# Designs tried in a protein design run: peptides against a protein of PDB entry 4HTP. Part 139

Target 1, 231 residues: chain A of PDB entry 4HTP
Amino acid sequence: SQTVASHVPFADLCSTLERIQKSKGRAEKIRHFREFLDSWRKFHDALHKNHKDVTDSFYPAMRLILPQLERERMAYGIKETMLAKLYIELLNLPRDGKDALKLLNYRTPTGTHGDAGDFAMIAYFVLKPRCLQKGSLTIQQVNDLLDSIASNNSAKRKDLIKKSLLQLITQSSALEQKWLIRMIIKDLKLGVSQQTIFSVFHNDAAELHNVTTDLEKVCRQLHDPSVGLSD

## One batch from the design tools (peptide; made by RFdiffusion4, then SolubleMPNN)

Design b2_p21_7_s1 (from b2_p21_7, 12 letters changed)
Fold by OpenDDE base, seed 3:
Structure b2_p21_7_s1 (fold): chain B 231 residues (1-231), chain A 21 residues (1-21)
Amino acid sequence: as target 1 above (231 residues)
Amino acid sequence: WSEEVQKRLEERLEELKKEEE
């Protein structure tokens, strides 16, 4: 069956997240998230017009926006140091070169950008002149690749983990990779709380999540903002 | 979502409807 996530470009989610991060006020951050969510719900209604009882929901996007709440897939087993080494290899960066050292020493303040300790931002600046301007992945494809990484990590299949990572990297822009890294590391740095994200999604979302700890259940049961938990 | 992406998605939805007929 067709899902909204199979049609929505990952680039659109990343662009939304970028706008949220750059917005200073809480109200603007909320607006950008709400606009994305509303577009998703409208597309859902159009896609499933003749099928009201579907399991499709905002979950594929929500689990990328709140990656620290992921419970379905196992741990990725990926750290910043692993990604640094992978990028050095993939981009054929000189090991003693400036860009390789920036990736490896991402915690040390280097340069004027003040991005010390944020590996994703360091990676972004290294990738920006080297990557395609536009990615080709959908949200569903990103989740499928992340599922593969988690599964292969559990199975200790390092070669298959690398394969899936290469697919993510080669099919993503620098901006998309910045956000993908943050999703994998589980720190988006949006400047908006989990509670705020839930409150915008549905008034009962935080409560249902606190009881169930099941993000998919929250997204399915509270898909319609006008239908409450008690209804 | 960009207007271009929205238009593409709408076109794809129309194609899917035609395939189901």
Scores: peptide ipSAE 0.072, ipTM 0.688, DockQ to the pose 0.290
Fold by OpenDDE base, seed 5:
Structure b2_p21_7_s1 (fold): chain B 231 residues (1-231), chain A 21 residues (1-21)
Amino acid sequence: as target 1 above (231 residues)
Amino acid sequence: WSEEVQKRLEERLEELKKEEE
């Protein structure tokens, strides 16, 4: 069955997240999220016209926007140090070079940009001059690869984890990788609360999530903003 | 959203309008 997530480029989500992060005020942050959500709902309605009882929802995007609430996917087993080593290997960076040291010592304030402690930002600046290709992954494909990583982590298959990570990296722009790293580490630094995201999605979303702790159920049951829990 | 996705959405919406006529 066709899903909205299979049609939406991961780059579009990342661009939205970037706009949200750069926005100073709560109202502007909300506007960018709402615009993305509205476009998603419109596309859903068009895609599923005359099809009742579809299981498709905003969940594929929501679980990337609120990765700390993920309960379906198991732990990735990936830390900043692992990613640093992977990038050094993949990009063939000299181990004693400036860029390799920035990645390995990301907590030390050696950066000119004041991004000490934010591995994703440090990685972005290292990747920016080296990743020239436009990303080609959809939101669905990103989630499939992340599922693979989590599953293989549970199975202790390090080689397959590396394979999926390489696929993500080689098919993503520097900006997309910045956000992908933040999704894996589960810290997006958007400057907007979880409650705000839920309130924009649906008036009853926070309540339903508090009871169920199931993000997919929240997205499916409250897909229509005009239909409440008591409806 | 990218122009490509917007175009696909617009095309699908136009198709749906034609089916209703």
Scores: peptide ipSAE 0.121, ipTM 0.736, DockQ to the pose 0.182
Fold by OpenDDE base, seed 4:
Formats: sequence, structure tokens, C-alpha cells
Structure b2_p21_7_s1 (fold): chain B 231 residues (1-231), chain A 21 residues (1-21)
Amino acid sequence: as target 1 above (231 residues)
Amino acid sequence: WSEEVQKRLEERLEELKKEEE
């Protein structure tokens, strides 16, 4: 069955996240998230018109926005050091060069931008002049690749993990990779709380999540903002 | 959202209107 996530470019989510991050005020951050969510719901209604018992929900996006709440997908087994080495290899960066050292020593202040400790930002600046301007992945495809990574990590298939990572990297812009890295590391640095995200999604979302700890259930049961938990 | 997604949404909405008709 068709899903909203299969139609939404990952770039659109990343652009929204970028807008949220750059916004100074809580209200503006909320506005950007709400606009994305409203568009998602509208598309869902159109896509699934006259279809009963649809299991599709905001979950594919929500699990990327709140990756720390992911419970379905197993651990990726990916650290910043692994990504650094992969980028050095993929981009043919000189090992003793400035960019390679920035990636490897991301915790040490090396640059003027004050991005110390944020591997994703450091990677972004290294990738920006070297990567595609526009990615080709949908949200569904990103989730499929992340599922593959987690599954292969559990199975100790390092070669297949690398393959999926390479697919993610080669089909993503520098901006998309910045956010993808943050999703994998489970720290988006949006400047908005989990509670705020839930409150914008649905008034009962935080409560349902506190009880169930199941993000998919939250997204499915509270898909309609007008239908409460008790309805 | 990207212009492409908006266009797809609009096209789908138009299709749905035609089906109701």
C-alpha cells in the first residue's frame, strides 16, 4: 500500500528541520513543524481517500524527528569515528589534511565556526563543496536504509552496513547528510522540546507516549488531531 | 514542502474530484 512517506522527499523534512533549528523563537519553531505536519495530514487524507483501515501515519517522519524515542529499530552501531573514517575514504580526503582532521577531531575546536562537538555540522561544511545539491531519497527510503543498517548491525554484517551507508551518503545533499547524521546519533539540536513536538502533533500525544512508550501507536491512534484518546 | 510534492498533491486532489464527479 502507498504511504505518505513514500512520496515525501527526505529533503523536505531536512529543510523543515533546518528552518526549525535556525528559528530563534519557540513560536516560529512550532510554526515550521506545524506547517510540515499539516501538509502531511492533508496529503494523507488525499492519498487514502475512501480507504478504510489504513495503518499509514506520521510515524515514518516522527521517528526521525524524535530518534531518541525509537524503540522498534535496533541500534545502528554507528559512531562519529566510523562516519569520519567513511567520509575520509569516500571523499578521498588526505589523512593528514585539514578536513580529515576536522572530522576525526570533531570534539576539539579547530575552526572559526564554533561547531566543536557537533560532528554533523563539521561534516556539513566538509560535504557542502563535494556532494550533490539535491538528494533523491524519500522518507520511506531513508527509513528502509536505516532499518537495513540496524538489522545488519544485529547480524554483524559490516559490509552490508557500509553498503547502506554509502547509499544514504551518495543519494543525499550535504544538508540532508547533516540531519541524517543527527538522526543516527539521536541528537537533532532543534531547540524545541519533545513535549512541544508532541503537543503540536496532538494534545494527548505526550500522555499516550508516557503510558505506552510506543511512538508508532501514538502516531496511529492520534493521527486525527480532532479525535482524542478517550473517543 | 518542495514544489514537486505540492504538484503531486494538487494532481491527486484533482483526480479525486474527477472520481466524485
Scores: peptide ipSAE 0.110, ipTM 0.725, DockQ to the pose 0.200; fails the geometry check
Fold by OpenDDE base, seed 1:
Structure b2_p21_7_s1 (fold): chain B 231 residues (1-231), chain A 21 residues (1-21)
Amino acid sequence: as target 1 above (231 residues)
Amino acid sequence: WSEEVQKRLEERLEELKKEEE
């Protein structure tokens, strides 16, 4: 079955997240999120106009925006150190070189940009001159690859984890990889609270999530912003 | 959203309008 997520480039989500992060004011951050969400709902209505019993929802995007609330997908087993080593290998960086040391010592303030402690930002600057300008992955494909990583982590298949990570990396821009890293580490640093994201999505979203702790149910049941829990 | 996705959405919306007509 066709989903909205199968049509939306991952790059579009990353661009939205980048705009949210760069915005200083709460109102501007909310606006960028709302615009993405409204476009998603509009696309959903157009895509599923003649279809009954649709299970498609904002869930594929929401679980990437609020990765700390993920309950369906098991743990990735991926830390910053693992990613650093992978990038050094993949990019064939000299081990004693400046870029390799930046990735490995990401917590130490060595750079002019003040990005100490943010591995994703450090990775971005290393990747920017070396990666494709435009990625090719959809939101659905990103979720499929992340599902594979989690499943293989549970099965202790390190080789298959590496394979899926390589697919993500080789098909993503530097900007997309920055946000992908943050999704995997489960810290987007958007500057907006979970409650704010829920409130923009639906007035009853925070309440329903508090009761169910199921992000997919929240997205499905509250897909229409005009239909409340009591309706 | 990207121009490509926006264009696809617009095309689909135009198709839906024609079907209602």
Scores: peptide ipSAE 0.081, ipTM 0.666, DockQ to the pose 0.181

Design b2_p21_7_s2 (from b2_p21_7, 11 letters changed)
Fold by OpenDDE base, seed 5:
Structure b2_p21_7_s2 (fold): chain B 231 residues (1-231), chain A 21 residues (1-21)
Amino acid sequence: as target 1 above (231 residues)
Amino acid sequence: WSEEVQKRLQERLKKLEEEEA
């Protein structure tokens, strides 16, 4: 069956997240999230116009926006040091070079950007001059690749983990990779609380999540903002 | 991506596919 996530470019989510991060005020951050959500709901209604009781929901996007609440997917087994080594290998960076050292020593302030401790931002600046291609992945494809990584980590298949990571990297822009890294590390640094995200999604979302701890159930049951838990 | 980076990444992907076969 067709899903909204199979039609939405991952680049569109990343652009929204970038706008949220750059916004200073809570109201502006909320506006950018609401605009993305409203567009998603509109597309859902159009896509499923003749189909009642579909299981499709905002869950594929929500689990990337709130990755710390992920309970379906197992651990990736990926840390910043692993990603640093992978990028050094793939980009053929000299090990004693400036860019390799920035990635490996990401916790130490080395530059004027104040990005110390934010591996994703350091990676972005290394990737930006090297990555000219526009990303081609959908939200569905990103989730499929992340599922593959988690499954293969559980199975201790390091070669297959590398394959999925290469697919993510080769089909993503520098900006998309910045956000992918933050999703994998489970720290988006959006400057909005989990409660704010839930409140914008649905008035009862925080309550349902507190009881169930199931993000998919929250997205599916509260898909319609006009239908509450008591209805 | 630069052509050189793309070439290396494609070669690496090919090797991984050959190891799975």
Scores: peptide ipSAE 0.018, ipTM 0.511, DockQ to the pose 0.022
Fold by OpenDDE base, seed 4:
Structure b2_p21_7_s2 (fold): chain B 231 residues (1-231), chain A 21 residues (1-21)
Amino acid sequence: as target 1 above (231 residues)
Amino acid sequence: WSEEVQKRLQERLKKLEEEEA
């Protein structure tokens, strides 16, 4: 079945997340998220105009925005050190070179950027001069690849994990990879709380999530902001 | 991606597919 996520570029989500992160005020952060959500709902209504009972929802995006609340997908088994080694290999970086050392020692202060401890930002600066400006992945494709990684991690299929990671990386801009890394590590650093995200999504979202701990159920049941839990 | 990086990545993907097969 057609989903909104199969049509929305991952780049659009990443651009939204970037705007949220860069915004200083809570109100501006909320505005950027709301604009993305409203666009999603509008597209949903258009896509499913002739279909009244669809299971499609904001869930594919929400699970990437709130990766700490992911319960469907199992653990990736991926750490910063693994990603560092992968990038060094893929980019053919000299092992003793500046960029390789930055990736491996991402926790150590390396100059004026103040990005110490944020692997995704370190990776971004290494990738920026080497990657194209635009990726080609949809949100659905990103989730499919992440599902593959989690499944193969559970099955201890390391080669298949690497294959899926390569597919993600090769089809992503430096900016998209920054956010992808943060999604995998489950730390987006948006500067906005989970409660705020839920409150913008739906007034009853936090309550329903507290009861069910099911992010997909929250997104499906509360898809319409005008229809509450008691309705 | 730069053409050089893309080429290397494609070659690596191809090798992985060949090893799975």
Scores: peptide ipSAE 0.018, ipTM 0.451, DockQ to the pose 0.023; fails the geometry check
Fold by OpenDDE base, seed 1:
Structure b2_p21_7_s2 (fold): chain B 231 residues (1-231), chain A 21 residues (1-21)
Amino acid sequence: as target 1 above (231 residues)
Amino acid sequence: WSEEVQKRLQERLKKLEEEEA
């Protein structure tokens, strides 16, 4: 079935998240999120113009923006140390080299950047000069790969987990990988609360989520910002 | 979304509409 997520590049979400992170004020952060959301809704309306009662919603993006609220996927079983080792292998980094050590010792970086404890930022700087490929993944494709990782983690299929991770990494820019890592680790560091995200999405979103704990239901039922829970 | 992305998405939508017609 046609979904908005199948058309939206993952890079566009990452660029939005990057703008939100870099913005100092709450108002600017909200503006960037709102602009992305409004564009999504407009595209949804155009895509589904002739189809009523579609199940498509903002959920594919929302579950990446609020990964701590994910309930559909099981745990990925991926930690920073696993990613560090994977990058060292993939990038053929010398084990005793500066970049390998940065990834492994991400909690206490010796570098000039105040990125201590933020593995994604450390990874970004290692990846930036090395990632020459253009990101090609859609939001749907990212979600499909993440679903695969979660499923294979539950099945203890480590080889298939690695395969899906390699697909994500090799088809993503350094910036996209930074955000992907944060999504997997479930810490985006946006500087915006969950409540703020819900409030921007829909006035009733926080309430509905508190009752249902179902992020997909929230996104589907409150797709239209003008239609409330009582309607 | 960037203007380039918006343009690309609109072009894709147009193609889909043409295929359904």
Scores: peptide ipSAE 0.022, ipTM 0.555, DockQ to the pose 0.326
Fold by OpenDDE base, seed 2:
Structure b2_p21_7_s2 (fold): chain B 231 residues (1-231), chain A 21 residues (1-21)
Amino acid sequence: as target 1 above (231 residues)
Amino acid sequence: WSEEVQKRLQERLKKLEEEEA
């Protein structure tokens, strides 16, 4: 079945997240999220115009925006050190070189950007001069690859985990990889609370999530912002 | 990605596929 997520570039989500992160005020952060959400809902209405009973919702995007609330997908088993080693290998970085050391020692201040402790930002600067400018993945494809990683982690298939990571990396820009890393580590650093995201999505979203702890159910039942829980 | 990095990544992907077969 056709989904909105199968048509929306992952780059569009990442660009939105980047705008949210760079925005100083809560109101501006909310605006960027609302614009993305409204565009998603409009596309949903157009895509499913002739289909009344669809299970498609904002869930594929929401689970990437609020990765700490993920319940369907198991743990990735991926840490910053693993990603650092992978990037060093893939990029053929000299082990004693500046960039390799930045990735491995991401917790120590390097004095360049003040991004000490933020592995995703350090990775971004290493990747920016080396990778493609525009990625090719959809939100659906990203979720499929992340599902594969989680499943293979559970099965202890390290080789298949690496395969899926390579697919993510080779088809993503530096900016997209920055956000992918943050999604995997489950810390987006958006500067907006979970409650704010829910409040923008739907007035009843926070309440429904508090009761059900099911992000997909929240996205599906509250897909229409004009239809409440009591309706 | 640079052509060199892309080539290396493709080779690694190919190797992984061969190991799965």
Scores: peptide ipSAE 0.019, ipTM 0.532, DockQ to the pose 0.022; fails the geometry check

Design b2_p21_7_s3 (from b2_p21_7, 12 letters changed)
Fold by OpenDDE base, seed 3:
Structure b2_p21_7_s3 (fold): chain B 231 residues (1-231), chain A 21 residues (1-21)
Amino acid sequence: as target 1 above (231 residues)
Amino acid sequence: WSKEVEERLEQRLKELEEKEK
């Protein structure tokens, strides 16, 4: 069955997240998220015009926006140090070179950007001159690859984990990789709370999540913002 | 979403509808 996530480029989500992060005010952050969500719902209605009872929902995007609430897939087993080593290998960076050292020592302030401790930002600047300008992955494909990573981590298949990571990296822009890293590490640094994200999605979303702890259920049951839990 | 992406998605939806006929 066709899903919205199978059609939406991952780049569009990343661009939205970038706009949210760069916005200073809460109102602007909310606006950018709402615009993305409204576009998603509009496309959902068009895609499923003849099929009203579908399981498709905002869940594929929501689980990437709130990765700390992920309960369906197991742990990735990926840390910043692993990603640093992977990038050094993949980009053929000299081990004693400036860029390799930046990735390995991401916690140490190096340079004027004040990005100390944010591995994703350090990686972004290393990747920007080396990566494709535009990625080709959909949100569904990103989730499929992340599912593969989690499954293979559970199975201790390191080679298959690396394969899936390479697919993510080689098909993503530097900006997309910045956000992908933050999704994997489960810290998006959006400057907006989980409660705010839920409140924009649906008035009852926070309550339903508090009771069920099931993000997919929240997205499915509260897909329509005009239909409440009591309805 | 960019206008270009929306237009592309609309075109894709149209193509899917044509294949189901």
Scores: peptide ipSAE 0.026, ipTM 0.616, DockQ to the pose 0.307
Fold by OpenDDE base, seed 4:
Structure b2_p21_7_s3 (fold): chain B 231 residues (1-231), chain A 21 residues (1-21)
Amino acid sequence: as target 1 above (231 residues)
Amino acid sequence: WSKEVEERLEQRLKELEEKEK
């Protein structure tokens, strides 16, 4: 069955996240998220106009926006050091070069940008002059690749993990990779709380999540903002 | 979403409707 996530470019989610992060005020952050959500719901209604019983929901996007609440997907087994080494290899960076050292020593202040401790930002600046300007992945494809990584990590298939990571990296812009890294590390640094995200999604979302701890259930049951838990 | 994305999605929806027909 067709899903909204199979049609929405991952780049669009990343652009939204970037706008949220750059916004100073809570109201502006909320606005950007709401606009993305409203567009998603509108597209869902159009895509599923003739199908009443669909399991499709905002879940594919929500699990990337709130990766710390992910419970379905197993651990990736990916750390910053692994990504650093992968990027050094993939980009053919000199091991003793400035960029390689920035990636490996991301916790140490090495640059003027004050990005110490944020591996994703450091990676972004290294990747920006070297990567594609526009990615080609949909939200569904990103989730499929992340599922593959988690599954292969559980199965201890390191070669297949690397393959999926390479596919993510080679089909993503520097900006998309910045956000992808943050999703994998489970720290988006949006400057907005999960409570705020839930409140914008649905008035009952926080309550349902507190009871069920099931993000997919929250997204499915509360897909319609006008239909509450008691309805 | 950007206007460009919305337009692309609308086009895709039209294409899907034409295929179901």
Scores: peptide ipSAE 0.024, ipTM 0.617, DockQ to the pose 0.392
Fold by OpenDDE base, seed 1:
Structure b2_p21_7_s3 (fold): chain B 231 residues (1-231), chain A 21 residues (1-21)
Amino acid sequence: as target 1 above (231 residues)
Amino acid sequence: WSKEVEERLEQRLKELEEKEK
């Protein structure tokens, strides 16, 4: 079955997240999220015009925007140090070189940009001159690869984890990888609260999530912003 | 979404509608 997520480029989500992060005001941050959400809902209505019983929802995007609330997908088992080593290997960086040391010592303030402690930002600057300008992955494909990583982590298949990570990395821009890293580490640093994201999505979203702790149910049941829990 | 993406998605939707016909 076709989903909205199978048509939306991951790059579009990342661009939206980048705009949210760069926005200083709460109102501007909310606007960027709302615009993405409205476009998603509009596309959903068009895609499923002739199909009434669809399970498709905003869930594929929401679980990437609020990765700390993920309950379906098991733990990735991936930390910053693992990613650093992977990038050093993949990019063939000299181990004693400046870029390799930046990745490994990401917590130490060595740079002029004040990005100390944010591995994703440090990785971005290392990747920017070395990666493709445009990625090729959809939101669905990203979720499929992340599912694979989680499953293989549970099965202790390190080689398959590496394979899926390489697929993500080689098919993503530097900007997309910055956000992908933040999704994996489960810290987007958007500057907006979970409650704000839920409130923009649906008035009853926070309440339903508090009761069910199921992000997919929240997205499915409250897909229409005009239909409440009591309706 | 970027205008380019919206246009591409609209085109894709049109193609899907044409196949269902």
Scores: peptide ipSAE 0.025, ipTM 0.619, DockQ to the pose 0.393
Fold by OpenDDE base, seed 2:
Structure b2_p21_7_s3 (fold): chain B 231 residues (1-231), chain A 21 residues (1-21)
Amino acid sequence: as target 1 above (231 residues)
Amino acid sequence: WSKEVEERLEQRLKELEEKEK
């Protein structure tokens, strides 16, 4: 069965997240999220116009936007240090070079950007001159790879974890990788609360999530903004 | 979404509709 997530580029989600992060006001942040959500719903309606009772929902995107609420996927077992080492290897960075040291010592950056402790931003600047300008992954493909990482972490298959990470990295732009890192670390730094995200998604979303703690169920049951919990 | 992405998605939808016929 076709899903919206199988058609939406991951780059499009990342560009939306970037716009949200760069926006200063809450209203502007909300607008960018709402525009993405509305486009998703519109595409869903068009994609599934001839099919009733589909299980497809905003969940594939929502679980990337609110990664701290993930309950289906197990822990990745990935930390900043592991990613730093992987990037050094992949990009063939000199170990004693400036960029390698930036990645390894991300907590105490010497740079002018003030990105102390933000590994994703440090990685972005290292990747920007070295990576593809446009990624090729869909949201579905990103989730599939993340599922693979989590499953292989549980199975203690480090080689397969590395393989999936390499697929993510090699098919993503620097901007996409910045956001991917934040998704894996489970801190997007959007400057908007979880409650705000839920409120924009559906009026009853926060309540349903508080009861069920099931993000997929929230996205599925409250897919239509006009249909409430009591309906 | 960017207008470009929307246009690409619309084009994909049209292609899918044509294949279902």
Scores: peptide ipSAE 0.027, ipTM 0.651, DockQ to the pose 0.407

